# Ledger of designs, part 38: peptides against a protein of PDB entry 9IZ0

Target 1, 345 residues: chain A of PDB entry 9IZ0
Amino acid sequence: ITCLGSNGHTYKQLVKGGNDDLRQDAVMEQVFEQVNGFLRSYRKTSQRNLSMRTYKVIPLALKTGVIEWVQDTIPLGEYLDSAHKVYHPKEWSLSTCRKLIAEKQMEDLETRLKVYDLVCRHYRPVFRHFFLESYADPVQWFTTQTNYARSTAVASVLGHVLGLGDRHGQNILIDKTSGEVIHIDLGIAFEQGKKLPVPECVPFRLTRDVVDGMGITGVEGVFRRCMEFTLETLRREEDSLLSVLEVLRYDPLFSWLISPLRRMKKQKMQLENFNQPESGNITTDASRDPKIQRNNVSGESEAERAILKVRQKLSSTLSVEASVGELIRIAQDPSYLALMFCGWS

## One batch from the design tools (peptide; made by RFdiffusion4, then SolubleMPNN)

Design b1_p10_3_s3 (from b1_p10_3, 7 letters changed)
Fold by OpenDDE base, seed 1:
Structure b1_p10_3_s3 (fold): chain B 345 residues (1-345), chain A 10 residues (1-10)
Amino acid sequence: as target 1 above (345 residues)
Amino acid sequence: PPPEAPKPSL
């Protein structure tokens, strides 16, 4: 829909109706706005204009709401699929790469690593070209690439701390004006991605293309330092952040758990969005569904566990530099990336 | 033409 604002400006808005829990998105956006307050208050983050890009979510009912249309954006996955065909027309298609990873999903780590390495050799990074194509002026190029590395660093720390899942290339928008990342579909948080049929085992998305967009220094320099300053800010504001999350513990409308139906729907949508032809009887042998003992873990006990995990991630047991170094290492480790869902690569 | 701004598949 297009709405006329009280200021006389027209705003494009997406009316989302359906089974998607816009309340979880609205809550996570509220948490990001509070974190943006902390980032503005701390000198090291404020001097760099560090923020999580947010979008307005107005829940209208249990499963309907209005979402702000983020203008001048492109999904990371759409840009990468298009750019890869242009820059590497002799390499494997994304569908071929996904198929090979999916065919080996039930194999051992050694076999999955061999397939992941093979796919990586036949599907090279291209995301550096986004900045080279879009910004002919060297100052604009450098500024936009710096904004990308900064926004990705903030989103990576927040994504780890809040346990954001489902960070595939369609759930990450790139602002074509600023180069900043916008994370959408926040419906998997507090490590609920580990409860997917293919468990998420990385702290945030740091794939080869995400790194290629940072330029010749990769993760070293702007990205690493901005992760460090962001984590230092969140450790300083731990009690304030936990107090914001405690308000959500008492929200009867916030679901700390992905429902079995939503897990199945997300898995099915993942399979559909990744162009798997229907003819693969992946007999998900429902016999190996570990008896989901409905641990009658009250929603309160899951909220408490989520808050305890956030506190543990903010622990000062390791230095900021050591903690960020380990997060960057794990997020790039082939032994973890090869275990991810075929649509993650 | 610049590629049409993708409709975010929400």
Scores: peptide ipSAE 0.006, ipTM 0.421, DockQ to the pose 0.083
Fold by OpenDDE base, seed 4:
Structure b1_p10_3_s3 (fold): chain B 345 residues (1-345), chain A 10 residues (1-10)
Amino acid sequence: as target 1 above (345 residues)
Amino acid sequence: PPPEAPKPSL
């Protein structure tokens, strides 16, 4: 929809309906605004203007709401698919890569690593071209690439700490003006991504294209240092962050668990992406509702487990540098990326 | 494709 603001400006807005609980997104955006407060208060993060990019979510009902249209954005995955066709027209299509990974989904890690390496050799990174194409001025190029690395660092730390799932290239927008990342569809949090049919094994998205966008230094420089400063800020503000999450523990409208319906929707979508329509009438008799034993795991017990995991991720047992180093290692580890739905780009 | 993110896009 298009709304006329009281200021006379026209704003596009997404009216989302259906199975997506926009209250999850709205709550996560509120958590990000609080974290942005911490990042503004701490000298090391404030001096770098570190923030999680947010967007306005107005829940209207249980499954409907209005989302702010983020102007001048493109999904990372949309840019990468387009740019890959331009810069690497002789390489494999994204559909070919997906098919090969899918065909080996049930195989051992060694076989999955072999197919992941094969896909990586036939689908090279292109995200550096976003900055080279979009910013002819060297100062603007450097500024936007720096903003990208900074915003990706903040989003990576927050995504890990809050256990944000479903971090695929369509759920990450790139602001074409600033180069900043905007994370969307926040309804898989607190490590509920590990409960997806293809479990999320990485702490955040740090695929080869995500790294290629950081420029010649890759993760070494702005990204690593901004992750360190962000994690240092969150560790200092642990009690404040946990207090924000404790408020959500008592919100009966906040779901600490992925809803069975959302899980099934994501499951179906993951499966549909692997099946090319071969015209085989596999009547998957969807009528066998697996008796999901409603283990009455009190939402309170799941909230407590989620908060404990957040606290554990903020632990000072390792230095900030060691913790960030390990996160960056795991997020780039082929042994994890080969297990992902799209770990190669 | 992974489910189209809700692009803040309508």
Scores: peptide ipSAE 0.008, ipTM 0.525, DockQ to the pose 0.098; fails the geometry check
Fold by OpenDDE base, seed 2:
Structure b1_p10_3_s3 (fold): chain B 345 residues (1-345), chain A 10 residues (1-10)
Amino acid sequence: as target 1 above (345 residues)
Amino acid sequence: PPPEAPKPSL
């Protein structure tokens, strides 16, 4: 839909209906706005304009809402598929790579690592080309690549701390104007991604293409330093962040558990994406809503466990540098990436 | 023999 704002500007909006609980997205966006407050208050993060990019989500009913249409964006996965065909036309297709990984999903780690390495050799990174082709001016190129590395660092720390799941290339938008990342579909949080049919084993997405977009310094440049400053800010504001999450413990609208329906939908989409090119038409078949009796007692225990995990991730037992170093190591580890649905790009 | 690279669909 297109809405006329009170400022006289027209805004495109996505009306989403069906099985998507936009309340989780709206709540997570509120948490990001609070975190953006902390990032603005701390000198090391404020001087770098570090923020999580947010979008407006207005829940209208239990399974319907309005999402802000972020203009001048592209899904990371859409760019990477198109760019790979242009820059590496003799390499394997994304569908071929997905098929080979899927055919070995039930095999041992050694076999999965061999197939992952094989896929990686026939599907090379291309995301550096986004900055080279979009920005002819060297100052714009450097600024946008820096903004990408900064925004990816903030999103990586927050994604780990809040346990954001389902971080595939279609759930990460790139702003073509700023180079910043925008994370969408926030309905898998607090490590519920580990309960997906293909469990999430990495703290955040740091695949070869995500790193290729950081330029020649990779993770050792702006990215690592901005992760360190972001984690230092979140450790300083631990009590404030935990207080925001404690409000969600008592929110009857928030779900600390992945719904069986959302799990089945993600399973179906994973299976369908083996056989068809990514048609972004989320057709919601509405026909089977089992009355989920929310056992309030199970929800409260899972909320407490989620908050405890957030506190553990903010622990000062290790230095900020050591903690960030370990997160970067795990996020790039082939032994985890070979287990993922799309760990090679 | 190495598996034949799938022919690029034109």
Scores: peptide ipSAE 0.000, ipTM 0.405, DockQ to the pose 0.029
Fold by OpenDDE base, seed 5:
Structure b1_p10_3_s3 (fold): chain B 345 residues (1-345), chain A 10 residues (1-10)
Amino acid sequence: as target 1 above (345 residues)
Amino acid sequence: PPPEAPKPSL
């Protein structure tokens, strides 16, 4: 839909109808705006203009809403699939790589590591080319690559702390003007990704292409330092952040639990959408809710457990540098990455 | 025919 604003500007809006609870996206965007307030108030983050890029979500009903169309963006996964065909035309297709990982999904860690390493040797990173292609001016190139590393660092810390899942290449947009990342589809939070049929084992997305986009320094320099400053800000504002999350505990519209049906559908739809070209109309009639017994885990007990996990992730038991070092290590560790869903990598 | 994806050398 295209709407004329009261300011005379025309805005494109995506109307999404379906089982996606856009209220969860709207709530997470509100949490990101509060965190952006903390990042603006703290000298070390404010001096670097650190922020989580947000977009407007207006929930209209239980299954319908309006999402702001983020102009001048591309999905990370769309760019990577296109660029890989250009720069590495003799390497394996993404579909071949996903198939090999999926075929070994039920095997032991040693077998999964061998397949992951084999896939990595036949599917090399290309995301550095985004900045080289898009920005002919060296100052603009350096600025946009720096903005990418900064925005990825904020999103990585915040995504770990809030336990954001489903961070595949289609749920991460790249702003073609600024180089910043925009995270979309926030429907898996508070470690509910660990409840997927293939559990999420990494704290955030730090795949080889995500690192390749940071340039020659990789994770060392801008990215690591911006993660450290972001985590230092969130630890300082722990009580403020927990107070924002406690408001969500009493929101009857917020779901602290991913439903078993939604768990199965997310990873299945990821497999199907990666195998089908643009079929825009998945009207899946989810009208048959099987009466799965609401076992008495009150939504309150899951909210309390989620808030406790956020507090634990903000613990000052380790230094900021040690905590960030461990997060970066785990997020790049082949022993964790080889366990991820084949559609995630 | 779509170009045969190069067989993964196992």
Scores: peptide ipSAE 0.000, ipTM 0.368, DockQ to the pose 0.028

Design b1_p10_3_s4 (from b1_p10_3, 7 letters changed)
Fold by OpenDDE base, seed 2:
Structure b1_p10_3_s4 (fold): chain B 345 residues (1-345), chain A 10 residues (1-10)
Amino acid sequence: as target 1 above (345 residues)
Amino acid sequence: PPPVKPIPSL
């Protein structure tokens, strides 16, 4: 839809209906706005304009709402597929790579590592070209690549701390004006990604293409330092962040668990990606919502467990540098990436 | 498929 704002500007908005609970997205966006307040309060983060990019979500009803249409953005996965065809026309297609990884999904780790390495050799990183193509001015190129590394660092720390799942290339937008990342579809949080049909084993997305966009320094430049400053800020504001999450413990509308319906939808989407090309609006008929009696007792116990995991991730047992170093190591580990649906790009 | 940006149905 297109709405006329009170300022006389027209805004495109996405009306989303069906099985997607936009309340979780709206709540996570509110948590990000609070965290953005913390990031503005500390010199190390404020001097770098560190923030999680947010978008407006207005829940209208159960499973219906309005989402802000973020202008001048492209999904990371859409850019990468297009750019890979241009820069590496003799390499394997994304569909070929997906098929080979899928055919080995039930095999041992050694076999999965071998096929992952094979895919990586025939599907090289291209995301550095986004910055080289889009910005002819060297100052704009450097600024946008810096903004990308900064925003990816903030999103990586927050994504780990809050246990954000479903971080595939279509749920990460790139702002073409700023180079910043915008995370969308926040309906898998608090490590519920581990309950997906393909379990999420990495703390955040740090694939070869995500790193290639950081330029020649990769993770060892702006990215690592901005992760450290972000984690330092979140550790200082632990009690404030936990207080925000405790409000969600008592929200009867918040879902601490992935719904069986969303799990089945993700399973179907994973299976259908093996068999057909990109064109299918799956309007899944809403007629079989089992009345999940939300046992309030199970929801509260899962909320408590989620908050305890957030506290554990903010623990000062390790230095900020050691904690960030371990997160970066795990997020790039082939033994985890080979287990993912798309760990090679 | 990864959830495509839901194309606003015109």
Scores: peptide ipSAE 0.015, ipTM 0.471, DockQ to the pose 0.079
Fold by OpenDDE base, seed 5:
Structure b1_p10_3_s4 (fold): chain B 345 residues (1-345), chain A 10 residues (1-10)
Amino acid sequence: as target 1 above (345 residues)
Amino acid sequence: PPPVKPIPSL
């Protein structure tokens, strides 16, 4: 829809209805705005203008709301599919790569690693071309690539700490003006990605294309340093961050758990959306939730476990540099990436 | 009522 604001400006808005709890997105966006406050208050992060890009979410009812339309953006996955066809027209299609990974999903790690390596040799990174083709001025090119690496670093640390899942290429937008990343569909948080039919085992998305967009230094430059400064800020503001999360413990509308039905639907819809051309009418009939017995884990006991895991991730037992080094290592490790869902890759 | 076309890319 397009709305006329009280200021005389027109705003495009997405009206979403269905199974998505837009209250979870609205709450996560509020947590990101509080974290942006901490990043603005700390010298090492404020000097670099480090922030998580946010968008407005207005929940209207239990399963309906209005989302801000982020102008001048493209989904990372849409750019990568288009760019791969241009720069590597003799390589495998994304559908072929996903099929080969899916066919081996139930096999051992050794077999999955062999297939992942084979796919990687036939589907090379292209995301560096986004910056080279979009920004002809060298200063604008360098600035936007720097903004991308900074924005990705903040999102990677914050996504790990809050346990954000479902970070596939359609849930990450790129701002065509700034080069910044915008994370959308925040409906998998607090490590609920580990409860998907194919468990998520990486701390954040650091695929070969995400690294290729950082330019010649890859992770060994702006990205690593901005992860370190972001984690240092979050460790300093641990009590403030935990206090924000404790408010959610008492929110009767916040879901600390992804339902078993939603878990199955999310990875199934990813497989179906990859096999269907452009027919945008997903009428999800939401009316028959079977009364799955609420086993006696109170929502409070799940909030407490989620908050304890956030505290554990902010532990100062390792240096900031050692902690960031291990996160970057795990996020790039083929032994973890080969275990990911074929639609995530 | 005019058909509300879903706008793509979110």
Scores: peptide ipSAE 0.006, ipTM 0.445, DockQ to the pose 0.063; fails the geometry check
Fold by OpenDDE base, seed 3:
Structure b1_p10_3_s4 (fold): chain B 345 residues (1-345), chain A 10 residues (1-10)
Amino acid sequence: as target 1 above (345 residues)
Amino acid sequence: PPPVKPIPSL
């Protein structure tokens, strides 16, 4: 729909009706707006304009809402698929790479590492070309690449602290004007990504293409330093952040758990994105769903466990530099990345 | 255009 604002401007809006609860997205956007307040209050983050890019979500009913149409954006995964075909036309297709990883999903770590390394050798990073193509002026190129590294650093720290899942290339938008990242589809939070059929085992998305977009320094310099300043700010505002999350503990409409239906839908969407119609009956024997003992864990007990995990991630036991160093290491570790779902890379 | 999750029109 298009709405006329009280300011005389027309706004394009997305009216989402379906099986997805937009209340989780709206709540996470409100948490990001509060965190953006903290980032503006501290000199080290404010001087760098560090923020999580947000979009407006208005839930209208249990399964219906209005989402802001984010102008001038492209999904990271859409850009990368197109750019790989242009810059590396002799390399493997993304579908071939995904198939090879999926075929080895049930194998041991050593076999999965060998396949991941093989795929990496036949599918090279290209995301640096986004900045080289989009910005003819060297100052604009440097500014937008810096904005990308800064926004990715904020999103990486917040994504880790809040336990954001489902960070595939279609759920990350790139702003073509600023180079900033915009995270969408926020309904997998508080480490519920670890409960997906293929568990998410990295703290945030730091794939080879995400790093290639940072330019010649990679993770070193702007990205690492902006992660450090963001984490330093969140540690100082721990009590303020925990107070915001505690309000959500008492929200009867907020689900701290991924629903079995949402899990099954995400599993089906993962499988459908791999089923180009080659007539191979992959009978996924769904019969070995590990009997999740329905211990009646009250939603309150799950909220409390989620808040305790946020507190643990904000712990000052390690320096900011040591904590960020370990997060960057784990997010890039092939032993973790090879265990991710085949559409992660 | 940003990925319009195709909303089924009601």
Scores: peptide ipSAE 0.014, ipTM 0.462, DockQ to the pose 0.049
Fold by OpenDDE base, seed 4:
Structure b1_p10_3_s4 (fold): chain B 345 residues (1-345), chain A 10 residues (1-10)
Amino acid sequence: as target 1 above (345 residues)
Amino acid sequence: PPPVKPIPSL
């Protein structure tokens, strides 16, 4: 929809309806604003303007709301698919890569690593080109690439700590003006991504293209250092962050668990992304309701487990540098990326 | 419709 503001400006808005609980997105955006407060309070993060880029969510009903249309953005996955066709026209299509990974989904790790490596050799990173083609001025190029690495670092730490799932290239927007990342569709949090049909095994998205956008230093520069400063800030503000999350424990409208309906929707979307419709009427008989044992796990017990897991991720048992080093290692580990829906780009 | 309670500002 397009709304006329009281200021006479027109604003494009996204109306979501159906199974998308925009209240979860709105709550996560409020958590991000609190974290942005912490990042502004500490010299190491404030001097770098470190923030989680946010967007406005207005929930109108239980499953309907208005989302701010972030202007001048592109989904990372949309850019990568387009750029890959331009810069590597002789390499495999994204659909070919998806098919090969899907065909081996039920195989052992060794077989999945072999197909992942094969896909990686036939689908090379291109995200460096976003900065090179969009910013002809060297100062703008450097600034936007720096903003990208900074925003990706904040989003990576925060996404790990809050256990943000469904971090595929369509749920990560790139701001074409600033180079900042904007995470959208926040309805899978607190490690509920591990309950998807293809479990999320990485702490955040740090695929080869995500790294390629950081330029020649890759992770070994602005990104790593900004992750360290962000994690240092979150560890200092642990009690404040946990207090914010405890408010959600008492919100009867907040879902600490992925809803069965949302899980089924994401399952269907995962399957549809593997099946290009050859025009065969596969009447998927939706009549097989798996007897989802409503384990009456009290929402309170799931909230407590989620908060405990956040606390564990903020543990000072390891140095900030060691913790960030391990997160970066795991996020880039082929043994995890080979298990992902799209770990190669 | 009853006023939707404002989401408690965190």
Scores: peptide ipSAE 0.006, ipTM 0.462, DockQ to the pose 0.028

